# Ledger of designs, part 15: peptides against a protein of PDB entry 3B8E

Target 1, 230 residues: chain A of PDB entry 3B8E
Amino acid sequence: PFLIFIIANIPLPLGTVTILCIDLGTDMVPAISLAYEQAESDIMKRQPRNPKTDKLVNEQLISMAYGQIGMIQALGGFFTYFVILAENGFLPIHLLGLRVNWDDRWINDVEDSYGQQWTYEQRKIVEFTCHTPFFVTIVVVQWADLVICKTRRNSVFQQGMKNKILIFGLFEETALAAFLSYCPGMGVALRMYPLKPTWWFCAFPYSLLIFVYDEVRKLIIRRRPGGWVE

## One batch from the design tools (peptide; made by RFdiffusion4, then SolubleMPNN)

Design b1_p9_6_s1 (from b1_p9_6, 4 letters changed)
Fold by OpenDDE base, seed 4:
Structure b1_p9_6_s1 (fold): chain B 230 residues (1-230), chain A 9 residues (1-9)
Amino acid sequence: as target 1 above (230 residues)
Amino acid sequence: LIRPPPVLP
């Protein structure tokens, strides 16, 4: 999020506090649980023919898969961000380079894609309103990770504790998302404004994409045993 | 192009 903010000079898509909540509160437990799940399922059942190289390959493949899933998650967040801004009059193309004028307190006539002028206060309201849906989008996309884990046939039986940790982590992140979204005073304290429930559904296409991505990955692994995708 | 009404307060 911050990289695209710097590169594209768009309005800030995600607040610093929200980023911290994702990195420390939301993503950490699921990521750890997934990492342990994949490590045990792949390493324990196949005696590595070469323990050092096969562990390294598996760790690299796991890291790549998580990196790719993380990229899809980020794309989901940005999609929600762009949808919200587009529905509020700012098309994605218009957001490119807009940051300079957007963040200037003295410019109260920033035009949207339809020629309407926005005051600094109005712009900051819509910006901060984007932060909460972005966070919620990440949480909803992480639900797909739970579904992916549950659909791993080999992991459901052996990973009872890890699945419990994952489910608990997802429950915690969902509760955190609800708390940050709907608790009174969060707009003042964290600059996270409340969401209409409809915005929770904006991430669902991306959750589906993650699910499809993992299913395709599993199909490739099944069809090419010993291929680079294991 | 008519601006869509702001969806978020």
Scores: peptide ipSAE 0.033, ipTM 0.705, DockQ to the pose 0.105; fails the geometry check
Fold by OpenDDE base, seed 2:
Parts: C-alpha cells; sequence; structure tokens
Structure b1_p9_6_s1 (fold): chain B 230 residues (1-230), chain A 9 residues (1-9)
C-alpha cells in the first residue's frame, strides 16, 4: 500500500497507525492460533520427507503462495479505496499525481473528475473515511487467509473447523476491527472515521477469490503429488 | 458523466 502511494502519488489510502494496528493487532492472535491447528489427516500416511531437498522446496512454494495471497489482499484494499473515491467523484486515473495538491491545505479548489471543487477539509474527510474501510477490507480478506492456512494440501472442507483457537482469533480480529472503526474518538486518535456497515461487504468478493484460489491450488497438489505448487 | 451522489457525509 505504501509503495503505491509513493509511486503513483495518490491520496494516502491507509494511515501508518492503521497499518500498525493490522500488523500488531489483527495478525498476531491469528498467527498464534495457527500453531494449534490440527495435523492434516493425510500427513500420517505420507512417507518420511528428505529433510535436505523437500524442506527447501516446500518453504519456497509456501512463500510464493503466501506472497500471491498477500498481493490479492492488497488488491482488495485498493479496490475498496478506489470504489469509495470514485463514488465521491474521484476516478482512479484522476488520483494519479493528485497527492501534492490533495495534501496542500492552502489549495481549496481541487477539482474532482466531474469538475466539482473540493476544500482541504472535505478532501481530508474522504481520505480518512478511506482508511477505515481499507482496514476492514484487510480484516475480511484475513478471514479467508486464516481459514486456508488450516491445511497445506487438504481442502478446508476435509479438515473442518476443529481449531477453536483459530475461531476465537477470527472473532477477536473482527471485534478489534469493529472497536477501532466505531469507538468514539478513533477519528481523532487514529484518523479512522466510522463507515456504514455496508462497506464491510466490499471485500467479500476478494475473500471468496482467495478461498477459491487456495482450494484450487490444493486440489492441483492432491491430483499431482510432487508438483511445483505444494 | 453523471456525478455519483457523495457516499460520505
Amino acid sequence: as target 1 above (230 residues)
Amino acid sequence: LIRPPPVLP
């Protein structure tokens, strides 16, 4: 997110404090919960791995898969950001290079894609209103990420939702997201303005995409043992 | 292009 902000010179899509809340608040408890995930049903049926060759390959493949999922998560966040700004008159192409004038408090006549002038105050309201739904979008796509992390090869439908700690983690991160989004004073403290509940659904297509992507990946692994995707 | 209604107050 921060790299695109610098390269494209767009209005800030996600605040630094909000990023810290994602990294420290929403990711830590779920990560710990994964340590308690039950072994896959087929692990005990596999022959011993060669510790020198199979470990390195698996670590690289897992790293690539998580990297790809992370890119889809970021894309989901930016999608929400662009939708909000477009609905407020700023089309994605118009945002390119706009940051310089956007952040200048002395410019009160920044035009949107439709020729409407925006004051500095109005621009900051819409910007900070983007921060909260971007954060919420990340939490919603993290639901899919946590669920798919239950297994390396088996479908989630085969593994089931037996990890009560993971389920607790999902509720905890969601409760934290709701708290940070709607608690009085968060707009001042975190520059996270409250959002309409409907914005929680904006991330759902991406969460579903992540889930389907990983299930297809795992299906390929099951059908082609020793393939490059495991 | 018809301007969409503002989503945010």
Scores: peptide ipSAE 0.031, ipTM 0.689, DockQ to the pose 0.105
Fold by OpenDDE base, seed 3:
Structure b1_p9_6_s1 (fold): chain B 230 residues (1-230), chain A 9 residues (1-9)
Amino acid sequence: as target 1 above (230 residues)
Amino acid sequence: LIRPPPVLP
């Protein structure tokens, strides 16, 4: 979020404290839950790995896959951000370079894409209104990420949802997201204003995309053992 | 063009 904020000079999509809540709050229990995942049903069918060569290659391929998933997650967050701003009169192209005037409290006549003037206070309301849905979007795409991390090769449909700790992690991160979104004072403390329930669904296409992407990846691995996707 | 009504969450 901050890199794009700096490079594109757009209004701040997500606050620093909110990012800390993601990194330390929403991701901690899910990450721990993966340590308790059951072994894949095909573990005994895997060929012996060369400990010197195959580990490094596999770690690189896994890292690349998670990197790609992370890009899709970020894209989902920014999609939500751009949708909110567009629905409030700021088209994506108009946001490029707008930060300088957006953050200037003395400029109270910043025009949107439709020629409507926005005061500093109005702009900050819209900016902080983006933070909560962006955060929630990250949590929703993390559902898919956590579910796909259950297995390396098997489909989630083959593995099932037997890990109760993982299920607890999904509920925990969702409950934390709801708490941070709707608890009184979060707007002042975290710059997270409450959101309409409809915004929870904005990330669903991206969550589904992540899921489908990984299932297709795993399917390719199963059909082509030792391929570049593994 | 009239901006769409603010859909503030």
Scores: peptide ipSAE 0.036, ipTM 0.705, DockQ to the pose 0.093
Fold by OpenDDE base, seed 1:
Structure b1_p9_6_s1 (fold): chain B 230 residues (1-230), chain A 9 residues (1-9)
Amino acid sequence: as target 1 above (230 residues)
Amino acid sequence: LIRPPPVLP
């Protein structure tokens, strides 16, 4: 997010406070919950791994998969950001280079893609209203990320959702996201303005994509042991 | 270009 902000000179898509809320708030309990996940059901059917060859290959491929998932998560956030700004008159192309004038509090006549002028205050309301749904989008895609992390090889449907701590983590991160989004005063305290309930659904396609991507990956691994996807 | 309705006030 920050790199695109610098390179494209767009209005800030995600604030530092929202990043901190993700890193310290929504992600910790889910991450801890994975420590309580049951071993994969096929563990007794697997041959012993070669610690030298299988570890390095597996670590590289897991790293690549998580890197790809991270890119999908970022795309989900940016998608939500661009949708909100477009619905408020700022098309994605118009946002390129706009940051300089956007952040200038003395310019009160910044035009949107339709020629409407926006005051500094109006622009900041829209910007901070993008931060909240970006944050929520990350939480929603993290649902998929957490669920896919339950297993390395087996399908989630084979593993099941027996980890009550993980289920609690999903609830907790969602409740925290709702709290930070809708609690009175969060706009002043955290620059997180309330979002319409519809914005929660913007991330769902990306969350589903992450889930399907990983399930397909795992399916390929199960069907073709030793493949390049493993 | 048809302007979409504003989502924010």
Scores: peptide ipSAE 0.027, ipTM 0.661, DockQ to the pose 0.104

Design b1_p9_6_s2 (from b1_p9_6, 5 letters changed)
Fold by OpenDDE base, seed 3:
Structure b1_p9_6_s2 (fold): chain B 230 residues (1-230), chain A 9 residues (1-9)
Amino acid sequence: as target 1 above (230 residues)
Amino acid sequence: VIKPPIVKP
């Protein structure tokens, strides 16, 4: 998010502190779940013929999958960001390069895509209104990630620990999202203004996309047993 | 073009 903010010179989609909350709070449980799944996979698979190379391949595949999922998550966040700004009169094309004028406190007549003038305060309200939905979008998309982790292995007995991790992850992420979105003072402290309940649903298409992506990946793995994707 | 209402938080 921050890189795209710098490259595209768009209004800041997500605050630095909020990014830290994502990295430290929301991503930790998925990372742990993946680590446990990898450990379980290593226990169940016969010793790889070449432990060093086969572990490296599996780690690379997990890293690639996580990276791809992370890109879809970021895309979901940006989608929500662009939708909110578009609903407030700022079309995506108009946001390109707008940051300079957007962040200038002395410019109180920044025009939106419809010729409406926005004061600095109004712009910052809209900006901070985007931060919360962006964060929530990431959380909702991460729900799909956690559900995907549950379905990777058909072993009902192994599902018990995975189910606990899943439930804990869902709870932690949702609780964090609710806390950051609705706790008094978060608007000032984290630049996260309260979220309308409708914005929770903006991420659902991307959650579905991640789910479909994983199902397709699983289907490819099943159809090519012994391929690089195992 | 109807200006979208400023969605106040």
Scores: peptide ipSAE 0.025, ipTM 0.653, DockQ to the pose 0.143
Fold by OpenDDE base, seed 1:
Structure b1_p9_6_s2 (fold): chain B 230 residues (1-230), chain A 9 residues (1-9)
Amino acid sequence: as target 1 above (230 residues)
Amino acid sequence: VIKPPIVKP
């Protein structure tokens, strides 16, 4: 996310508070889920493992999968950002290089893609209106991670305990997203303006994409046991 | 070019 912000010089897609909420609130649940999956894989495989090589391989593969999923999640967030700005008159191409003028409080005539002039205050309102949806998008995309975790497991009982942790984490993330989105004063305190309920659905295509990605990954692993995708 | 409605936050 930060790399695109720096390279493209677009208006800030994520506020500091939003980033903090993602790092502390949203990334914790996947990390816990992955740790439990690794622990289960070690308990369930009865075959004598070389604990050093098999652990390193599994950690590398989990890390790669998580990294790829994280990239898809980031793309989902940016998609939501671009959709919101486009609906407010700023097409993605017009946002490139706009940051300098966007962040200048003395420029009150920044034109959108349709020639409408935007004051500094109006621009900041729409910018902060993007921060909350970005966060919510990440939360909604993480719902797909729960489904992914459910489908990998052979033991219904161990899956059940992990499912409770994942469901609880999902509930916490969703509750946090709702709190940050709809609690009075969050716009002033956190620069996270309230969300229209419709923005919760913007992430759904990306949640589906993550699900499909993981199912394809699992299919490849099943077809090529011992391949680089395992 | 239909200006998209400004989505009031």
Scores: peptide ipSAE 0.026, ipTM 0.651, DockQ to the pose 0.114
Fold by OpenDDE base, seed 5:
Structure b1_p9_6_s2 (fold): chain B 230 residues (1-230), chain A 9 residues (1-9)
Amino acid sequence: as target 1 above (230 residues)
Amino acid sequence: VIKPPIVKP
């Protein structure tokens, strides 16, 4: 997110507090799920022909899959950002290079895509209105990630533990999202303004995309056992 | 309070 902000010079899509909440709040449960998946793969794999190379390959494949999922998550967040700004009169093309004038407090006549002038305060309200939905989008997309992690397991005992972790994770991230979105004073304290219920749905296509991506990946693995996609 | 989008009339 920060790289696109620098390269495209768009208004800041994600605030510092929101980044911290993603890194510390939402990413913990996926990390725990990954650790359990790795432990399960070590138990269920027949003795690898070469333990050192096969372990390294598996770690690289897992890392690559999570990297790709993370890119889809970021794309979902940016989609929500662009939708919100477009509904407020700023089309995506108009946002390119706008950051300099957007962040200037002395410019109170920044025009949107329809010729409407926006004061500094109005622009900052819209910007901060994007931060919370970006976070919520990540949470909703992570629901798909957690569901995907559930479907990989063969052991009933391990499924039970993973189900508890999954349910706890879904509850924690959703509760955090609700708290940050609707608690009074969060707009002033954290620069995260309240989220309209409609913005929760912006992430759903991307959650579906992640689900389809993983099902296709699993299908490829099942059809080509021993392939580089595990 | 859910803030509405700022639409300038």
Scores: peptide ipSAE 0.022, ipTM 0.619, DockQ to the pose 0.144; fails the geometry check
Fold by OpenDDE base, seed 2:
Structure b1_p9_6_s2 (fold): chain B 230 residues (1-230), chain A 9 residues (1-9)
Amino acid sequence: as target 1 above (230 residues)
Amino acid sequence: VIKPPIVKP
């Protein structure tokens, strides 16, 4: 997210504090949950034929899967960001290079894609209104990740919600998202303005996409045992 | 068509 902000010179999609909340609050619990699930899945079935090579291949595949999922998560966040800005008159193409004028306090006549002039205060309200739904989008997409990570090879439908750690992670992440989004003072402290409940649904298509992507991946792995995607 | 801001300033 931060790289696209620098490269495209768009208004800041996600605040620094929000990034820290994602890294510390939302990414840590999933990582722990995944570590426990990997341990449980490895304990239950196959003796590693070659523990060194199988562990290295498994770590590489996990890292690639998480890398791909992380890219889809970022795309989901940016989608929400672009939707909010487009609904407020700023089309994605118009945002390119706009950061310099957007962040200038002395420019109070920044035009949107429809020729409307925006004051500095109005622009910052819209910007900070994007921070909260970006964060919530990541949380909603991470719900899919947590559900998916339950099995390396089996469909989510084959493994019921038996992992108490997964359920706890989902609850904690959702509670954190609700707290940061709706607690009084979060707008001042974290530059996260209150979110309309409708914006929680903006991430659902991407959450579903991740779910479908991983189910297809797992299906391919099951049909081609020993393939590069394991 | 002028799109009003969703966020009231």
Scores: peptide ipSAE 0.026, ipTM 0.633, DockQ to the pose 0.178

Design b1_p9_6_s3 (from b1_p9_6, 5 letters changed)
Fold by OpenDDE base, seed 3:
Structure b1_p9_6_s3 (fold): chain B 230 residues (1-230), chain A 9 residues (1-9)
Amino acid sequence: as target 1 above (230 residues)
Amino acid sequence: VIRPPIVLP
């Protein structure tokens, strides 16, 4: 988010403090929960790995898969950001290069895509209004990410949802997201203004996409052992 | 062009 903010010179999509809340708050319990996941049913059917060669290949493939998922997650966040700004009169094309004037407190007549003038205060309100839905979008796509991380090869439907710690992690990260989104004072402390409940659903297509992507990947692995997808 | 309402929280 911060890199695109710098490269595209768009209004800040997500605050640094909010990013810390994601990294330290929402992801901690979910990450720990994966250590308690049950072994996959096919573990005994896997050929012995060569400890020198096969570990590196597997780590690279896992890293690539997580990298791809991370890109989809970022895309989901930015989608939400662009939708909110578009609904408030700022089309995506108009946001490119707008940061300079957007962040200037002395410019109180910044025009949106429809010719409406925005004061500095109004612009900051809509900017901070974007931070919360962006954060929530990340949490929603993290649901899918956490669920797909339960297994390496088996479908989630084969593995099931028996890990109570993982389920607790999903509730914890969601509860934390709700707390940070709606607790009084979060607008001042975290630059996270309250969001309409409808914004929680904006990420659902991306969460579903992540889930489907991984299930298809795992299906390919199961059907073609030793393929390029492994 | 119908201006989208400023959806301030």
Scores: peptide ipSAE 0.030, ipTM 0.690, DockQ to the pose 0.141
Fold by OpenDDE base, seed 4:
Structure b1_p9_6_s3 (fold): chain B 230 residues (1-230), chain A 9 residues (1-9)
Amino acid sequence: as target 1 above (230 residues)
Amino acid sequence: VIRPPIVLP
């Protein structure tokens, strides 16, 4: 998010504090929960043919897959960001290069895509309004990520949701998202304004996409052992 | 007409 903010000079899509909440709040418990996930019965029973090369290849392939999932997650966040700004009169094309004027407190006549003028205060309200649903979007796509990352090869339907810690992590991050979104004072403390409940659904297509992506990947791995997608 | 933000009132 911050990289695109710099490169495209768009209004800040996600605050630094919100990023910290993702990294420290929503990601830690899930990451710990995955450490307690039961190893796939098929993986643990398989002796590595070459412990050194198979580990390196597997780590690289896993890193690549998670990198791809991370890109889908980022796309989901930006999708939500662009939808919200579009709903508020700022089309994506208009946002490019707008940051300079957007962040200037002395400019109170920044025009949106429809010629409507926005004061600095109004712009900051909509900006901080974007932070919350961006965060929520990340949480929603992380639901899929957590569910899929519990296994490397087995389908979620095969492995099941047996890790109670992982399930707890899903509820914890959701509760945290709700807390940060709706608790009084979050607008002042975290620059996260409360969002309409409908915006929680904006991420669902991307969550589904992540799920489908990983299930297809795992299906390919099961049918083609030793493939590059493993 | 200013488009309302998606914030809850």
Scores: peptide ipSAE 0.025, ipTM 0.630, DockQ to the pose 0.132
Fold by OpenDDE base, seed 5:
Structure b1_p9_6_s3 (fold): chain B 230 residues (1-230), chain A 9 residues (1-9)
Amino acid sequence: as target 1 above (230 residues)
Amino acid sequence: VIRPPIVLP
Protein backbone atom coordinates (compact mmCIF):
# COMPACT_ATOMS: atom_id res chain seq x y z
CA PRO B 1 0.00 0.00 0.00
CA PHE B 2 2.76 2.48 0.86
CA LEU B 3 4.67 1.76 -2.34
CA ILE B 4 1.69 2.70 -4.52
CA PHE B 5 1.07 5.70 -2.28
CA ILE B 6 4.61 6.92 -2.98
CA ILE B 7 4.78 6.02 -6.70
CA ALA B 8 1.31 7.19 -7.77
CA ASN B 9 1.01 10.06 -5.25
CA ILE B 10 -2.55 9.07 -4.37
CA PRO B 11 -4.32 9.80 -1.07
CA LEU B 12 -3.18 7.38 1.65
CA PRO B 13 -5.18 4.15 1.17
CA LEU B 14 -4.33 2.51 4.51
CA GLY B 15 -3.28 4.17 7.75
CA THR B 16 -0.59 3.03 10.16
CA VAL B 17 -3.17 2.37 12.88
CA THR B 18 -5.16 0.07 10.61
CA ILE B 19 -1.99 -1.82 9.68
CA LEU B 20 -1.24 -2.33 13.37
CA CYS B 21 -4.78 -3.59 13.93
CA ILE B 22 -4.27 -6.16 11.16
CA ASP B 23 -0.84 -7.30 12.32
CA LEU B 24 -1.55 -7.38 16.06
CA GLY B 25 -5.33 -7.62 16.30
CA THR B 26 -7.11 -9.63 13.64
CA ASP B 27 -4.36 -12.03 12.50
CA MET B 28 -3.07 -13.33 15.85
CA VAL B 29 -5.78 -15.81 16.83
CA PRO B 30 -6.14 -17.16 13.27
CA ALA B 31 -2.38 -17.73 13.04
CA ILE B 32 -2.33 -19.60 16.35
CA SER B 33 -5.29 -21.71 15.25
CA LEU B 34 -3.26 -23.26 12.42
CA ALA B 35 -1.06 -24.98 15.00
CA TYR B 36 -4.08 -27.09 15.97
CA GLU B 37 -5.01 -28.19 12.45
CA GLN B 38 -5.19 -31.95 11.91
CA ALA B 39 -2.75 -33.67 9.59
CA GLU B 40 -3.92 -34.29 6.04
CA SER B 41 -5.52 -37.72 5.59
CA ASP B 42 -3.18 -38.69 2.74
CA ILE B 43 0.08 -38.10 4.67
CA MET B 44 0.65 -41.85 5.10
CA LYS B 45 0.07 -42.48 1.36
CA ARG B 46 2.75 -40.05 0.20
CA GLN B 47 6.02 -41.48 -1.02
CA PRO B 48 9.13 -40.42 0.86
CA ARG B 49 10.65 -37.29 -0.63
CA ASN B 50 14.33 -36.51 -1.01
CA PRO B 51 14.96 -34.35 2.09
CA LYS B 52 17.67 -32.22 0.46
CA THR B 53 16.12 -31.29 -2.88
CA ASP B 54 12.40 -31.51 -2.24
CA LYS B 55 12.35 -29.29 0.87
CA LEU B 56 14.01 -26.41 -0.94
CA VAL B 57 11.75 -26.73 -3.97
CA ASN B 58 8.65 -26.93 -1.79
CA GLU B 59 9.71 -23.91 0.23
CA GLN B 60 10.19 -21.86 -2.93
CA LEU B 61 6.84 -22.95 -4.34
CA ILE B 62 5.02 -22.23 -1.08
CA SER B 63 6.68 -18.82 -0.92
CA MET B 64 5.62 -18.11 -4.49
CA ALA B 65 2.03 -19.14 -3.79
CA TYR B 66 1.84 -16.94 -0.70
CA GLY B 67 3.32 -14.09 -2.69
CA GLN B 68 0.64 -14.48 -5.36
CA ILE B 69 -2.11 -14.68 -2.74
CA GLY B 70 -0.70 -11.56 -1.07
CA MET B 71 -0.92 -9.70 -4.37
CA ILE B 72 -4.57 -10.71 -4.76
CA GLN B 73 -5.23 -9.49 -1.20
CA ALA B 74 -3.61 -6.14 -1.94
CA LEU B 75 -5.65 -5.82 -5.14
CA GLY B 76 -8.80 -6.41 -3.11
CA GLY B 77 -7.88 -3.61 -0.72
CA PHE B 78 -7.14 -1.18 -3.52
CA PHE B 79 -10.35 -2.14 -5.28
CA THR B 80 -12.34 -1.18 -2.18
CA TYR B 81 -10.36 2.06 -1.90
CA PHE B 82 -11.07 3.06 -5.51
CA VAL B 83 -14.76 2.13 -5.25
CA ILE B 84 -15.27 4.30 -2.16
CA LEU B 85 -13.44 7.26 -3.63
CA ALA B 86 -15.33 6.91 -6.92
CA GLU B 87 -18.64 6.89 -5.03
CA ASN B 88 -17.52 10.14 -3.39
CA GLY B 89 -16.69 11.80 -6.71
CA PHE B 90 -13.00 10.91 -7.16
CA LEU B 91 -12.39 8.67 -10.18
CA PRO B 92 -9.15 6.61 -10.15
CA ILE B 93 -7.44 8.66 -12.86
CA HIS B 94 -8.10 11.87 -10.91
CA LEU B 95 -6.33 10.48 -7.83
CA LEU B 96 -2.96 10.24 -9.61
CA GLY B 97 -0.77 13.04 -8.33
CA LEU B 98 -3.54 14.42 -6.11
CA ARG B 99 -1.78 13.67 -2.78
CA VAL B 100 0.16 16.94 -2.66
CA ASN B 101 -2.97 19.07 -2.80
CA TRP B 102 -5.00 16.52 -0.84
CA ASP B 103 -2.72 16.69 2.19
CA ASP B 104 -2.37 20.49 2.12
CA ARG B 105 -4.53 21.87 4.93
CA TRP B 106 -4.51 25.36 3.39
CA ILE B 107 -6.18 24.22 0.16
CA ASN B 108 -9.93 24.04 0.71
CA ASP B 109 -11.03 23.94 -2.93
CA VAL B 110 -9.68 20.63 -4.24
CA GLU B 111 -11.96 19.60 -7.08
CA ASP B 112 -13.22 16.08 -7.62
CA SER B 113 -13.84 14.47 -11.02
CA TYR B 114 -17.17 16.31 -11.31
CA GLY B 115 -15.99 19.81 -10.36
CA GLN B 116 -17.19 19.70 -6.74
CA GLN B 117 -14.86 21.43 -4.28
CA TRP B 118 -13.71 19.65 -1.13
CA THR B 119 -12.41 21.26 2.05
CA TYR B 120 -9.45 19.79 3.89
CA GLU B 121 -11.72 18.41 6.61
CA GLN B 122 -14.04 16.77 4.09
CA ARG B 123 -11.07 15.18 2.31
CA LYS B 124 -9.69 13.77 5.55
CA ILE B 125 -13.06 12.32 6.48
CA VAL B 126 -13.32 10.48 3.17
CA GLU B 127 -9.68 9.37 3.42
CA PHE B 128 -10.18 7.87 6.87
CA THR B 129 -13.48 6.44 5.65
CA CYS B 130 -11.36 4.55 3.11
CA HIS B 131 -8.96 3.23 5.75
CA THR B 132 -11.63 1.32 7.67
CA PRO B 133 -13.10 -0.49 4.63
CA PHE B 134 -9.57 -1.28 3.44
CA PHE B 135 -8.97 -2.90 6.83
CA VAL B 136 -12.27 -4.79 6.63
CA THR B 137 -11.39 -5.92 3.10
CA ILE B 138 -8.16 -7.41 4.40
CA VAL B 139 -10.12 -9.29 7.08
CA VAL B 140 -12.51 -10.69 4.46
CA VAL B 141 -9.69 -11.89 2.18
CA GLN B 142 -7.94 -13.30 5.27
CA TRP B 143 -10.94 -15.61 5.72
CA ALA B 144 -10.02 -17.31 2.47
CA ASP B 145 -6.31 -17.22 3.25
CA LEU B 146 -6.81 -18.91 6.61
CA VAL B 147 -9.12 -21.57 5.19
CA ILE B 148 -6.75 -22.48 2.34
CA CYS B 149 -3.85 -22.75 4.81
CA LYS B 150 -5.58 -25.74 6.45
CA THR B 151 -4.12 -28.04 3.80
CA ARG B 152 -1.23 -28.17 1.35
CA ARG B 153 -2.56 -30.83 -1.00
CA ASN B 154 -6.05 -31.94 -0.01
CA SER B 155 -9.11 -29.87 -0.79
CA VAL B 156 -10.66 -28.00 2.13
CA PHE B 157 -13.79 -30.00 1.37
CA GLN B 158 -11.84 -33.19 1.99
CA GLN B 159 -10.27 -31.85 5.19
CA GLY B 160 -13.45 -30.30 6.57
CA MET B 161 -13.88 -27.55 9.16
CA LYS B 162 -13.29 -29.55 12.36
CA ASN B 163 -10.75 -27.17 13.91
CA LYS B 164 -12.89 -25.29 16.44
CA ILE B 165 -10.06 -22.89 17.27
CA LEU B 166 -9.83 -21.86 13.61
CA ILE B 167 -13.59 -21.31 13.47
CA PHE B 168 -13.34 -19.23 16.63
CA GLY B 169 -10.52 -17.23 15.03
CA LEU B 170 -12.69 -16.40 12.02
CA PHE B 171 -15.46 -15.12 14.27
CA GLU B 172 -13.03 -13.26 16.53
CA GLU B 173 -11.32 -11.37 13.71
CA THR B 174 -14.69 -10.47 12.19
CA ALA B 175 -16.09 -9.32 15.54
CA LEU B 176 -12.98 -7.25 16.19
CA ALA B 177 -13.27 -5.68 12.74
CA ALA B 178 -16.90 -4.78 13.44
CA PHE B 179 -15.99 -3.40 16.87
CA LEU B 180 -13.20 -1.20 15.53
CA SER B 181 -15.43 -0.02 12.67
CA TYR B 182 -18.60 0.84 14.60
CA CYS B 183 -17.74 1.47 18.25
CA PRO B 184 -18.42 5.09 19.24
CA GLY B 185 -15.26 7.15 19.57
CA MET B 186 -13.15 5.06 17.17
CA GLY B 187 -13.10 7.92 14.70
CA VAL B 188 -11.36 10.12 17.26
CA ALA B 189 -9.23 7.44 18.91
CA LEU B 190 -8.10 5.41 15.89
CA ARG B 191 -9.24 7.51 12.92
CA MET B 192 -11.54 4.66 11.97
CA TYR B 193 -14.81 6.05 10.70
CA PRO B 194 -17.86 3.81 10.39
CA LEU B 195 -18.46 2.19 7.02
CA LYS B 196 -21.67 1.40 5.21
CA PRO B 197 -22.60 -2.29 5.31
CA THR B 198 -22.36 -2.46 1.50
CA TRP B 199 -18.59 -1.88 1.67
CA TRP B 200 -18.12 -5.23 3.43
CA PHE B 201 -19.06 -6.96 0.18
CA CYS B 202 -16.37 -5.29 -1.96
CA ALA B 203 -13.83 -7.92 -0.92
CA PHE B 204 -16.04 -10.98 -1.50
CA PRO B 205 -15.06 -11.53 -5.16
CA TYR B 206 -11.39 -11.43 -4.17
CA SER B 207 -11.92 -13.78 -1.24
CA LEU B 208 -13.66 -16.20 -3.58
CA LEU B 209 -10.87 -15.79 -6.15
CA ILE B 210 -8.23 -16.68 -3.55
CA PHE B 211 -10.19 -19.76 -2.53
CA VAL B 212 -10.74 -20.92 -6.12
CA TYR B 213 -7.12 -20.21 -7.04
CA ASP B 214 -5.80 -22.35 -4.22
CA GLU B 215 -8.29 -25.18 -4.76
CA VAL B 216 -7.32 -25.31 -8.44
CA ARG B 217 -3.64 -25.30 -7.45
CA LYS B 218 -4.21 -28.19 -5.06
CA LEU B 219 -6.22 -30.06 -7.67
CA ILE B 220 -3.34 -29.76 -10.14
CA ILE B 221 -0.91 -31.02 -7.47
CA ARG B 222 -3.11 -34.06 -6.80
CA ARG B 223 -3.48 -34.89 -10.49
CA ARG B 224 0.15 -34.24 -11.44
CA PRO B 225 2.38 -35.18 -8.51
CA GLY B 226 5.93 -33.88 -8.86
CA GLY B 227 4.92 -30.92 -11.00
CA TRP B 228 6.32 -27.39 -10.63
CA VAL B 229 3.08 -26.21 -8.95
CA GLU B 230 3.62 -28.22 -5.77
CA VAL A 1 -23.97 7.89 -8.43
CA ILE A 2 -22.06 10.67 -6.68
CA ARG A 3 -23.00 10.49 -3.04
CA PRO A 4 -22.98 13.80 -1.20
CA PRO A 5 -20.03 14.27 1.14
CA ILE A 6 -20.59 12.76 4.56
CA VAL A 7 -21.78 15.78 6.48
CA LEU A 8 -20.70 15.20 10.03
CA PRO A 9 -23.40 15.86 12.24
Scores: peptide ipSAE 0.030, ipTM 0.662, DockQ to the pose 0.309
Fold by OpenDDE base, seed 1:
Structure b1_p9_6_s3 (fold): chain B 230 residues (1-230), chain A 9 residues (1-9)
Amino acid sequence: as target 1 above (230 residues)
Amino acid sequence: VIRPPIVLP
């Protein structure tokens, strides 16, 4: 998000506070829950990792996590961001380069795509109104990310959802996201303004895409071991 | 799969 903010000079899509709420808030319990996941059924057929040659974080993991899943998650977040701004009169093309004037407190006549003028205060309200749905979008796509992380090769349907701590983590992160989004005073404390319930659904296609994408990947791996997809 | 720190800044 910050890279696009710099490169495209768009209004800030996700605030530092919301990032902290993800990294230190919603993602901690789910991440810890993976430690309690049952071993995959094929564990006895796999060779042990060679500590000298096999990296814990390898290129395949980086590619999958950041290059594939991470990109889908980012797209989901930006989709929500662009939808909200478009509904408020700022079409995506109009956002390019707008940051300079957007962030200038002395400019109170920034025009949207329809010629409406926006004060600095109004712009910041819209900006912070984007941060919370972006945050929620990340939580929703993280549901899928957590579920796909249960296994490396087996389908989630083969593994099952027996990890009660993981299930608890999914509910906890969702409840925390709702709390941070709707608790009175969060606008002042965290610059997180409440979001319409409809914004929760913006991420659902992306969450589903992540899940399906990984299940297809795993299916290919199971059918064709040693392929480039592994 | 190690979950990347979710939100790359």
Scores: peptide ipSAE 0.106, ipTM 0.837, DockQ to the pose 0.019; fails the geometry check

